# Designs tried in a protein design run: peptides against a protein of PDB entry 6D0Y. Part 2

Target 1, 225 residues: chain A of PDB entry 6D0Y
Amino acid sequence: ETEDHLESLICKVGEKSACSLESNLEGLAGVLEADLPNYKSKILRLLCTVARLLPEKLTIYTTLVGLLNARNYNFGGEFVEAMIRQLKESLKANNYNEAVYLVRFLSDLVNCHVIAAPSMVAMFENFVSVTQEEDVPQVRRDWYVYAFLSSLPWVGKELYEKKDAEMDRIFANTESYLKRRQKTHVPMLQVWTADKPHPQEEYLDCLWAQIQKLKKDRWQERHIL

## One batch from the design tools (peptide; aimed at target 1 K12 A18 C19 N24)

Design b1_p8_4_s4 (made by RFdiffusion4, then SolubleMPNN; from b1_p8_4, 3 letters changed)
Fold by OpenDDE base, seed 1:
Structure b1_p8_4_s4 (fold): chain B 225 residues (1-225), chain A 8 residues (1-8)
Amino acid sequence: as target 1 above (225 residues)
Amino acid sequence: YSSLLPPP
């Protein structure tokens, strides 16, 4: 395939077709594998771009990378390294919305057997360790906790199945931080009924409660968080 | 694969 055609194939995968999505992804993975000797850098760049810019196709592209990784392990590694580098760049540039999405993308790559569970646990340990940093803004500490918690719907089940003790430690550290951090209260946002006042909860406390419920439900999602 | 260290 030509470079231009590869771009079209990668960008349009998952669109309506007479074939199943799985069949299309397998076919595309085969085409990309065959073209790696000639177009590795181009394919790598294209996959990184669509992974970042098309969040609505997250599971499509994580699956595609999973299929490619199974065919060519070295390429899978190079892709992960590129995505980690992009995450670092996003953080340096204060592009936190992109950064949190990239963490979610990497989290789902664990389910696709591209990233090992221990590596993801180590990343989350690093994130939560930011809560112990001194002389830094609380917003920095809060963001890394948010990035960790908001990614667990995509990978929490796998991590607890393989690294339950380590995950429990991370959770304990997170809970400890959430108890001692400064909180902003907005009473005006509270909903009051005659008999049932609805207390306003801070956004990280709300997320924590949702994740605790998800964990208690054995990571079986019944709704979108 | 690799882990991430948060930037300062």
Scores: peptide ipSAE 0.055, ipTM 0.793, DockQ to the pose 0.017
OpenDDE base, seeds 2, 3, 4, 5: peptide ipSAE 0.050, 0.051, 0.050, 0.045; ipTM 0.787, 0.792, 0.784, 0.765

Design b1_p8_5 (made by RFdiffusion4)
Pose (drawn by RFdiffusion4):
Structure b1_p8_5 (pose): chain A 225 residues (1-225), chain P 8 residues (1-8)
Amino acid sequence: as target 1 above (225 residues)
Amino acid sequence: SSVVEELL
């Protein structure tokens, strides 16, 4: 019964309400502490559900996990382990669109001080390392590069300031791969073949240009909540 | 309490 109270309470946080978003998260994180001794097992799988199925509300739930971790270290560990467990499950089942949501989630947890930045950089340079794998489809290399680049809008500022020597090695490996990709197929996927008024760009070249601009902008982006 | 009531 109170479990249902916990689920609908987690799913609806951040919706329209009289209280501010921050006041709601601080209050919700408080009640999850009180119920945690009895319902640790349930609270855990619910947070795993929203990290997997609600990427639009991503930053809301990483902050919530961040608050619980600052107050309860063992819960933070159990959750991260569950995320690593699910990331493997998703990649094994060929659910790559679902996996990028989990990687984006792990990444943003760095901003919440749940995951150390070096651990995240080590995982990313293993992602880009897939560009070196031989006898594999380009789409495989593309996805692992995409998972890295698409997480940077959230975690980009933090990972660079803390470790820029290894991040530049990753960017160098990434730029080298992007230049040697074959784009012969793009015309079949363009809604318009014309370059005016708006070019229809290949998704990785587009994301690359977006990330490099953000880099030149000192990693300042003004949209992400 | 008010936060829980508003969310439910």

Design b1_p8_5_s1 (made by RFdiffusion4, then SolubleMPNN; from b1_p8_5 with S2K)
Fold by OpenDDE base, seed 4:
Order: structure tokens, then C-alpha cells, then sequence
Structure b1_p8_5_s1 (fold): chain B 225 residues (1-225), chain A 8 residues (1-8)
């Protein structure tokens, strides 16, 4: 495959096809694996790009990466390293919207057996620990809590299945922070129940309530982010 | 599966 054709294949995967998505992803993974000797860096960059720019296809691309990781473990490692570097760069550049999508992507990679559950728990522990830092803006604290909570629809089930005690500790720390932080009135940005009126609520408190409900429902999601 | 390095 040519570089341009690889880009087309990667960008269009998951679109309407006569074959199942799973079949298409297996096929694409095979093509990409075969082309790694010639186009490894390009494929790596393309996958990082679609992970950042196409959040609507998050689960498609995490699945693809999972398949590639199974075929070529070293490539999977390089991809994760690249994504972590990109996350650090996004945070450094104050690109918080990009950063949160990267955290969600990494979260779903746990389901795809690319990232170990304990590693993701450790990342979230680090995020929530920011709330305990001295003399930092609340906007910084709030963002890390948001990044954690907003990623749980993708990984909460897996993390509680494998690290329930550690997750409970993170939740307790999160709840403690939410109770003591300054609250402001903001519009509700997400609907978690179809065609029902929602009261005005502070956005992190609202998200917290939604995640607690999701947890109570055993992580069976009715609405997607 | 991969180990994620420390971010902070």
C-alpha cells in the first residue's frame, strides 16, 4: 500500500460496508502490519492523528490499535509512548480539549488489552492528586477531575473489575475535593436521560452525579459522550 | 499490555 492509500484506509474505517466492522478492522490490521517495515513512522503518526481529531471514532481506532498490538507488540508500545508524549505536549500547550480526548483514548485502550488496568489507575491517581497541590488555580484542579470522570464511561467497568479498592479511594478523594471547591453556575453540557428536563447544576457536580449513577448501573451506559 | 509512565 502507498502512504496515501494507507491514510485513506485508516480515515475511512468504520464507514458503511458490506462486511462487519470487526472483519474490516482485522483486514486493515493485517495490511498495516505488513506495511510496518516500510511505513512504520507514517502509520504511527496517522493513528495518533485520528485518535486526536476523530473522537467520534474513538472505539474504532482503539480496537484497531488493539489488533495491531496483538500482531506487533513493539509497535503497540511505540504507539502508547507516542500518545503519552502527545498528552504531555497538549497539557504543556494548554490544549485541554485535545488532552481530554487523549485520556479517553488511553482509557479505552485498557479494554483493548493495550494498556494495563493498574497503569490507568495510577494515571488517575496522579490526576486526582493534583487537587491536593498547594497554591494552584482551581481551573487546573477541576480539569484533572474532569479528565478522570469524563473518561470513566470508557474504562470504569474494567477498572472496578480489577482494581475496585484503588478506584474507591480515588472516588473518595474526588468527592472530598468536589465538596470543598468553589462552585459556579454553568450551563448543562450533556444530557444523560433522553427527553427529560434537567435542573441547572454546576458542571462537575452534574458529571459526578452522572458517573455515580453509571457506577450504580454497573457501568451500563444509556447515553454516550 | 503496556505500562503507562508517570505524567506528573
Amino acid sequence: as target 1 above (225 residues)
Amino acid sequence: SKVVEELL
Scores: peptide ipSAE 0.132, ipTM 0.829, DockQ to the pose 0.021
OpenDDE base, seeds 1, 2, 3, 5: peptide ipSAE 0.126, 0.112, 0.130, 0.097; ipTM 0.828, 0.835, 0.831, 0.808; seed 5 fails the geometry check

Design b1_p8_5_s2 (made by RFdiffusion4, then SolubleMPNN; from b1_p8_5 with S2K E5Q)
Fold by OpenDDE base, seed 3:
Structure b1_p8_5_s2 (fold): chain B 225 residues (1-225), chain A 8 residues (1-8)
Amino acid sequence: as target 1 above (225 residues)
Amino acid sequence: SKVVQELL
C-alpha cells in the first residue's frame, strides 16, 4: 500500500459498501497491520487526525483502533499516547470542544478494549478532583465535570459493571459540587404549554439529570443522543 | 487493554 492509498482507506472506512462494516474494518485492520513496518508514523497520524476531525465516525475509528490494538499491542499504546497528548494540547490551547470530544473518544476506546476500565475511572477521578482545586475559576471546575458527565453515555455502562463503587464515589463528589457551585444568572425564555410551563435548568444540572436518568435506565439509551 | 496515563 502507498501512503495515499492508506489515507483513502482510512478516511473512507464506514462509508457505503457491498460488505459489512465489520468485514471492512477487519480488512482495513489487516492492511494497516501489514503496512505498519513501513508506514507506522503515517498511519498513526492519520488515525489521530480522523479521530479528531470526523466525529460522525467515532465508533468506526474506535473499533478500528480496537482491532489494530488486538493485532499490534504496541501500536494501540502509541495511539492512546498520541490521543492523550492531543488532549493535553487541546486543553493547553483552550480548545475545549476538541478536548471534550477527545474524552468521549477515549471513553469509547474502553468499549473497544483499548483502554482499561480502571484507567478511565482514574481519568474521571482526576477530572472531578478539579472541583476541589482552590483559587481556580469555576469555569475550569465546570468544564471537567462536563467532560466527565458528557462522556458517560459512551462508557458509563462498562465502568459501572467493573468499577461501580469507584464510580459511585465520583458521582457523589460530582453531586456535591453541583449543589454548591454558583449558578449562572442569565435571562431565559420561558416556554409554556397550555398545561404547564417548560422547566429550564442550568446546563450542568440538566446534564446531571440526564445522566442520572441514564444510570437509572441501566445505561440503556432510549433515545438517540 | 492499555493503561491511560494520568492526564492531570
Scores: peptide ipSAE 0.030, ipTM 0.747, DockQ to the pose 0.021
OpenDDE base, seeds 1, 2, 4, 5: peptide ipSAE 0.018, 0.029, 0.017, 0.026; ipTM 0.602, 0.745, 0.653, 0.687

Design b1_p8_5_s3 (made by RFdiffusion4, then SolubleMPNN; from b1_p8_5 with S2K V3I)
Fold by OpenDDE base, seed 2:
Structure b1_p8_5_s3 (fold): chain B 225 residues (1-225), chain A 8 residues (1-8)
Amino acid sequence: as target 1 above (225 residues)
Amino acid sequence: SKIVEELL
């Protein structure tokens, strides 16, 4: 069946091929575009599914969506809407691992010209604004900061190129929060290589430092975060 | 480009 074939094509894209990945993606985008009139819902669901379940192919699928968006702007919009809904659902279900990944996915969609930079900035502004919420668990504040920071490797460059002032404000707010938040010591996060154990940096502080370095390097990633 | 709705 055509639907099954589409599933196969979507799932297998990026795998070993005689053709370049770019060629395969372009080809697949063409196939999917042609089938949108008949299988839009199926294709949409499939793309959402693989976006969620195959994180190792994040850039493949964001690129694919970018190509599709270029071909069919409405479909791109529907996809983004679906992903946003999924993000909300993940948050409601306390599936924070999925949620953070979805934020990252959406972030990379900015690079693929699916989501506008200002929209992503607005999202991050909203995330960081959670740090200012009163009478909420710190874990909530921490998560949104984490979601923001952990997504910046994928989109920080683009956002600073287009919205540097706004990003600086977000960074300032983030830094302020990180300074005032309670840090949790985790005994398991220690290096025992010397007579005196050296505790690892708190995970958000560590991430912050890495992101600051990345920013300093003009978002030219030279190391694995 | 697409607009992302608020998530909070």
Scores: peptide ipSAE 0.036, ipTM 0.773, DockQ to the pose 0.021
OpenDDE base, seeds 1, 3, 4, 5: peptide ipSAE 0.017, 0.035, 0.017, 0.017; ipTM 0.648, 0.766, 0.654, 0.647

Design b1_p8_5_s4 (made by RFdiffusion4, then SolubleMPNN; from b1_p8_5, 4 letters changed)
Fold by OpenDDE base, seed 4:
Structure b1_p8_5_s4 (fold): chain B 225 residues (1-225), chain A 8 residues (1-8)
Amino acid sequence: as target 1 above (225 residues)
Amino acid sequence: DKIVKELL
């Protein structure tokens, strides 16, 4: 495929087709692998772009990257490095909505065998450790807790299967922080269960309750964050 | 994820 065609193929994957999504993803992975010798940089940039700009296709693109990683391990590593750089750039630019989405994307890459479970646990340990920083704004502490908790629907099951003791320690530290932080009530925007009206709660306490319920339900969810 | 389990 030509360079221009690669963009079209990558952007349109997961749309209506006569073939299954699985077949299309496997086919596209093969095409991209074959073109890496000539178009590695372009393919890398395209994948990073769709990963950050098309959140509705998160699982499609994480799966695609997983397939590519299985074919070319070095490319998978370069992609992860690029995504980490993008995460750091988003944080530097105070684009916290993009940053949290990137954390979710990285989280789902664990399921795709691109990122090892221990590496993701280490990232979350680092996030929650921010709650222990001295003389920093609570908004900073809250954001890292939010980034951690809001990513668990995508990776919590895998992490508890492989690193349950470490995850329990992270949860304990998170709970401790949530109990001692200053709280402000906010409208609820998302819920895990029921279309029924819900009372107004503090947003992190609400999220914590939802994640605890998800954990109790063995990480089977009815709603998506 | 169903797709991941089947393909990876």
Scores: peptide ipSAE 0.021, ipTM 0.690, DockQ to the pose 0.047
OpenDDE base, seeds 1, 2, 3, 5: peptide ipSAE 0.021, 0.021, 0.021, 0.021; ipTM 0.691, 0.701, 0.697, 0.694

Design b1_p8_6 (made by RFdiffusion4)
Pose (drawn by RFdiffusion4):
Structure b1_p8_6 (pose): chain A 225 residues (1-225), chain P 8 residues (1-8)
Amino acid sequence: as target 1 above (225 residues)
Amino acid sequence: SVVEEILS
């Protein structure tokens, strides 16, 4: 019964309400502490559900996990382990669109001080390391590069300031791979073949240009909540 | 009060 009270309470946080978003998260994180001794097992799988199925509300739930971790270290560990467990499950089942949501979530948890930045950089340079794998489809290399680049809008500023020597090695490996990709197929996927008024760009070249501009902008982006 | 507003 109170479990249903916990689920609908987690899913609806951040919706339109009289209280501010921050006031709601601080209040919700408080009640999840009180119920945690009895319902640790259930609260855990619910947060795993929203991290997997609600990427649009991503930053809301990473902050919530961040608050619970600052107050309860063992819960933060159990959750991260569950995320690593699910990331493997998703990649094994060929659910890559679902996996990028989990990687984005793990990345943003660095901003919440739940995950150390070096651990995240180590995982990313293993992602880009897939560009070196031989006898594998380009789409495989593309996805692992995408998971890295598409997470940077959230975690980009933090990972660079803390570790820029290894991040530049990653960017160098990434730029080298992007230049040697074959784009012969792009015309079949363009809604317009014309370059005017708007070019229809290959998705990785587009994301690359977007990330490099954000880099030149000192990693300042004004949209992500 | 915050819980009631979230559940409303």

Design b1_p8_6_s1 (made by RFdiffusion4, then SolubleMPNN; from b1_p8_6, 3 letters changed)
Fold by OpenDDE base, seed 3:
Structure b1_p8_6_s1 (fold): chain B 225 residues (1-225), chain A 8 residues (1-8)
Amino acid sequence: as target 1 above (225 residues)
Amino acid sequence: SIVDELLS
């Protein structure tokens, strides 16, 4: 296949087709594997790009990478390394929106057997440990807690199945921090409207409540969080 | 590093 054809296939996967998405992904993984000897660098760059720029296709591309990793373990490793480098660069550049999305992407790679569950748990332990750092702005602590909690819809089920004790400890530390942190005065920021039947909460408290409910529901989502 | 664990 030509380079342009590969780009088209990668970008269009997941669109309406006569075949199932799973079949298309398996087929594309086979095509990409066959072309790795000639186009490894290009394929790697393309996958990194679409992973970052097409968040609506997160699960499509994590699944694709999972399939490729099963076919070529070394390539899967190179992809993970590239995404980790990108995460580090995003953090250095203070691009926290991209950074949190990359954490979510990496989280879903656990479900695709690209990243080991213990490694992701260790990463989240490191994130939550930031809350214990001395002389650090609360905004830094809050962000790492947010990055952790906002990624759990993608990986919470898998991590609790394999590392329940460790996850419970992380949750306990998170809850402890949320109780101690300075909270924004919600009433000062709220706009009154007759169409709001429920009181609004501080954003991390709200997210925590949503994650707790998700956990109680055995990580089966009933609503979009 | 907070992300090095993914590479271990």
Scores: peptide ipSAE 0.042, ipTM 0.788, DockQ to the pose 0.019
OpenDDE base, seeds 1, 2, 4, 5: peptide ipSAE 0.023, 0.035, 0.031, 0.023; ipTM 0.694, 0.799, 0.780, 0.690

Design b1_p8_6_s2 (made by RFdiffusion4, then SolubleMPNN; from b1_p8_6 with V2I I6L)
Fold by OpenDDE base, seed 1:
Structure b1_p8_6_s2 (fold): chain B 225 residues (1-225), chain A 8 residues (1-8)
Amino acid sequence: as target 1 above (225 residues)
Amino acid sequence: SIVEELLS
């Protein structure tokens, strides 16, 4: 197949079709595998690009990469390396919205058997360790905690099943940081009624509470966070 | 499949 066809296939997968999504992904994985000897770099670049630019198709592309990884383990590794490199570049460029999405994408790759659970735990340990850095802006510490917590809906279940002790340590460190960090209070945003007062909660505290509830529910989501 | 459609 030509490079143009590959680009079209990768960009359009998941769109309406007479066939199931699973069937289309299997077919595409087969085509891409066959063309790796000639177009590895192009395919790698295309997958990285669509992964970054089409967040609405996150699970489609993580699944596709999972299928490719099962067919060609080396390519899966190269893809992960490319995504990690992109994450580092995003952080250097202060593109934090892209960076957090990339962390979420990598998190879902654990479910697709592309990234090992211990590797993801190690990444999150590194993130939370930023809270212990001295002489850095709190916004930096807060962002890494946010990136960790906001990714857990995609990978928390898997990580606790395989690395519960390590995850508990990360949670303890996170909780400790959240208790001691500076918080912005906005009483004017509090909703008060005679029957149901709703106190204003800081965004990380709110996220923490949601994740704690998710954990108690054994990572079974009942609503979109 | 979409693969067949796009490669045709």
Scores: peptide ipSAE 0.025, ipTM 0.730, DockQ to the pose 0.462
OpenDDE base, seeds 2, 3, 4, 5: peptide ipSAE 0.025, 0.024, 0.024, 0.023; ipTM 0.725, 0.725, 0.719, 0.712

Design b1_p8_6_s3 (made by RFdiffusion4, then SolubleMPNN; from b1_p8_6, 3 letters changed)
Fold by OpenDDE base, seed 4:
Structure b1_p8_6_s3 (fold): chain B 225 residues (1-225), chain A 8 residues (1-8)
Amino acid sequence: as target 1 above (225 residues)
Amino acid sequence: KIVEELLS
């Protein structure tokens, strides 16, 4: 395999095929595993790149990484380390849109058995702990809460199945913060119905309500987040 | 599976 060919294979996975997606992913995982001795660094970089740049294929690439991790645990670990490093770099650069997506990607890696549930819980505990930092802008506190809540559609079910007590604590801390933080209302967030005007709801409060509903529905998504 | 320390 050439580097260009590997790039093509990785970038095109999930596209229309006569075979099932699962079969294609298994096949690609096999190809990539076989090429790791010669192209590990390239494959690692490619996977990190497509993971970041193709959010529409999030579940495809998390699954692929999951398959690779099962074949080569060390590679899976290196991939996670690379993604975490990228997350840290994004945060350092104040690239919060990329950062939140990376958190979501990492969250789905839990479902693919690449990241252990306790590890993800620990990450979220760290995120919510930022709300307790002193003399920092509220926007910082808000972002970490947002990153946590906005990732739960991808991993909330798994985390509550395995770490319900810890998750409840995180939720309690989150709720406490949301009650005491300053709220900013944006007119564009105001929702109207034909028969009843809705009060303007702050974006984190809205997200919180959505996640609470999702949790109540046992993480079966019935509404658009 | 990745260890918790990597995500801390």
Scores: peptide ipSAE 0.030, ipTM 0.728, DockQ to the pose 0.021
OpenDDE base, seeds 1, 2, 3, 5: peptide ipSAE 0.011, 0.028, 0.027, 0.011; ipTM 0.631, 0.710, 0.734, 0.633

Design b1_p8_7 (made by RFdiffusion4)
Pose (drawn by RFdiffusion4):
Structure b1_p8_7 (pose): chain A 225 residues (1-225), chain P 8 residues (1-8)
Amino acid sequence: as target 1 above (225 residues)
Amino acid sequence: SVEEEIEA
């Protein structure tokens, strides 16, 4: 019964309400502490559900996990382990669109001080390392590069300041791969073949240009909540 | 209490 009270309470946080978003998260994180001794097992899978199925509300739930971790270290560990467990499950089942949501979530948890930045950089340079794998489809290399680049809008500022020597090695490996990709197929996927008024750009070249601009902008982006 | 605040 109270479980249903926990689920609908987690899913609806951040919706329109009289209280501010921060006041709601601080209050919700408080009640999840009180119910945690009895319902640790259920609170865990619910947070795993929203990290998998609600990427639009991503930063809301990473902050919530961040608050619980600062107050309860063992819960933070159990959750991260569950995320690693699910990331493997998703990649094994060929659910790559679902996997990028989990990688984005793990990445943003660095901003919440739940995951150390070096651990995240180590995982990313293993992602880009897939560009070196031989006898594999370009789409495989593309996705692992995409998972890295698409997480940087959230975690980009933090990972670079803390570790820029290894991040530049990753960017160098990334730029080298992007230049040697074949784009012969792009015309079949363009809604317009014309370059005016708006070019229809291959999705990785577009994301690359976006990330490099953000880099020149000192990793300052003014949209992400 | 927190559920009512969120529903308001």

Design b1_p8_7_s1 (made by RFdiffusion4, then SolubleMPNN; from b1_p8_7, 4 letters changed)
Fold by OpenDDE base, seed 4:
Structure b1_p8_7_s1 (fold): chain B 225 residues (1-225), chain A 8 residues (1-8)
Amino acid sequence: as target 1 above (225 residues)
Amino acid sequence: SLAEKIES
């Protein structure tokens, strides 16, 4: 396979075809595995790129990486290392939108058996620990909490199945922070048509409530977060 | 699921 052809295959996987998505992913994984001796670096770069730029295909590419990792090659580890480097770079550049998506992507890699659950828990522990840092802007603390909470729809079930005690601790720390943080109100954006108007709920409080409901529902989604 | 397939 040529590099250009590999790029096409990777970018187009998951699109409409006569075969199942599973079959297509397995086929692509086989092709990529065969080409790793010659194109490993290129394949890694391509997968990192599509992972970042095609969020609509998150589960497709996490699965693909999982399949590659399962083929007796340490590709998953190398890919994760690249993604972590990218995450760090995004944070340094204050590109928080990319960063949060990368966290979600990494979260789903747990489901694909590329990242171990304990490692993801440790990452989230590190995130929530930022809330305890002194002399930092609240926006920094809020972002790490947001990154953690907004990733749980992808990995919360797995983490609670394997590390429930640790997750409960993270939740407790998160709740504690949310209670003591300063809340921002935006009256101009408030729209309420009921007879009893009320202010809009603060965004992190809202997310927290949604995640608590998701947890209560045993991580079976019944609403869009 | 696809994840389960990877486990096999």
Scores: peptide ipSAE 0.016, ipTM 0.613, DockQ to the pose 0.044
OpenDDE base, seeds 1, 2, 3, 5: peptide ipSAE 0.009, 0.016, 0.010, 0.015; ipTM 0.613, 0.614, 0.614, 0.611

Design b1_p8_7_s3 (made by RFdiffusion4, then SolubleMPNN; from b1_p8_7, 5 letters changed)
Fold by OpenDDE base, seed 5:
Structure b1_p8_7_s3 (fold): chain B 225 residues (1-225), chain A 8 residues (1-8)
Amino acid sequence: as target 1 above (225 residues)
Amino acid sequence: SLAERLES
């Protein structure tokens, strides 16, 4: 495959075709695997790019990376390293919207067996540990808590199945922080229903309540957060 | 989800 053709294949995966999405992903994984010896760097770059720029295809590309990783090529680790670098760059550049999406992407990679559950737990432990740093602005502490909580819909089930005790500790630390932090009202665009009226709360408190409900429901989503 | 299919 040529570089241009690889780009086309990667960018267009998931589009309507005569074959199933699963078949297309498996086929593409095979093509990419065969081309890794010659185009590994290009493929890595392309996948990082589409992962960042096409959030609507998050599960498609996490699955694709998972399929590649399952084919016994040391690709998943290199991809994750690239994504972590991008995350760090986004944070350094104060691009918090991109950063939080990257955390969600990485979270879904746990489901694809690209990232081990303990590694993701460690990342979240690091995030929540920022709340213990007094020399850091609260807005930054809040962001790390937000990044953690808002990613749990993608990975909470897996993490509690594998690391329930550690996750409970993270939750306890999060709860403690939420109780002691200065609360500010940040307007959010949310779906409100008349059947379930509730007082509008501070955005992290609201998110916390939603995640607690999700946890109680055994991580089975019944509504859009 | 697609990711769930890879959890096996």
Scores: peptide ipSAE 0.021, ipTM 0.669, DockQ to the pose 0.042
OpenDDE base, seeds 1, 2, 3, 4: peptide ipSAE 0.020, 0.020, 0.019, 0.020; ipTM 0.668, 0.693, 0.663, 0.665; seed 4 fails the geometry check

Design b1_p8_7_s4 (made by RFdiffusion4, then SolubleMPNN; from b1_p8_7, 5 letters changed)
Fold by OpenDDE base, seed 5:
Order: structure tokens, then C-alpha cells, then sequence
Structure b1_p8_7_s4 (fold): chain B 225 residues (1-225), chain A 8 residues (1-8)
């Protein structure tokens, strides 16, 4: 009954309301905080579930967790731990689509002051360090680079503001890897726009170019990657 | 803003 009510509140947040989204999130954070003594595990599970199953509400739920973390730091920490466990489980299960989304979710949690910038930098350092491992499949190395690069639209600005030197090192290592890795041959597709035909590049090279452009633009997005 | 409310 109360648990069902919590589920409804969490799942429906962000839907059309007479109140602003900001007001609704603040209100929900207050309700959830008050219920943590009795329903912490349930709330934790629900938030983890909606975080992974409702990607269209990513920023809503990262913001909600941010608000909760500000009210209860212990809960925020437990949530992050749960999400990290889920990430590890996804990787073990070879569910790479879920895994990359979880990395993006965690990345946006940095903006919500749930995860510290140094912690996210350390995670990305760990990801890119996989490229230096011997006797591992390149597809695995490529995935970690992909996970890193594809998450930067969500957190690159914050990380460069606080850890520019460390990020530059990660970028240098990434660039070095991209230059030396074996590139697969795929059918070449071209996207024709009104002004420029765009030849399709190898997917990581293409992503790298996009991220370099985003970085050059000081992480101000002008288009959807 | 929401971001401002999240500032510690």
C-alpha cells in the first residue's frame, strides 16, 4: 500500500502536473526522505530500477537522487554503490548496452553533486587503462573507450573545470590507442546534407572527432551526437 | 534552479 504509493510517485515524476517539475522533485525528495527509515531498501530498489529502465527520464532521476543526497548523504552513497554493482553485473553478463547507459547515468550524477569529479575521473582512467592491457580482445578495449567517450557529453564540462590535467592525460592515452588499434572495415555510408556530404568513418574515430569538436566548443552542445 | 538547490 505505502510501498505501492511510493512506486507510483517515483515512476510518475516528471509527468504533466499543475506544479513545476522542480517543485514536484523537491516534494518527492521530501517524501522519500521521510520514508527512508521504514522503506530505504524499497526506495533504493525503485530508484535503481527506474534509473535503468526509463532512460528518457535520466535527468529527472539524477536530479531526484541529487536532491535526496543533499538531504541524506548516506542514502546517496548507497545508491551509487548499488548502481556500480549493477554496472559490474551488466559487464559480467555481457549486457554492454545497459552498461554504457549506466556509465552515462553515473556521469550525470557528477553534475548533481552525487559523485565527486575526482571519482569519475578515476573511473575513466580505469576504463582507458584497459587499452594498455595485453592479451585481451580489442573489442573489449574498444568498448571501454566507447563508454568513456560517449559519456563525456554529460560530464566533460565539469571534469575539465575541475580536473583538466588528468583529463588531458586520459585524452592523450585515448588518442594514442585510437592511432594504433586495428580498424575494422565496414560498408561505407554517407550522409548527405544540404551543404556537406559526410563520409562514414570507423565508429570510434568518428566519435573521437565529435568529442574533440565538443571539447573545442567548450562542451557547449550544438547538435546531437 | 534545481542545480542551485543541489549545491552544498
Amino acid sequence: as target 1 above (225 residues)
Amino acid sequence: SIAEKLEK
Scores: peptide ipSAE 0.019, ipTM 0.647, DockQ to the pose 0.043
OpenDDE base, seeds 1, 2, 3, 4: peptide ipSAE 0.011, 0.011, 0.013, 0.019; ipTM 0.649, 0.648, 0.644, 0.640

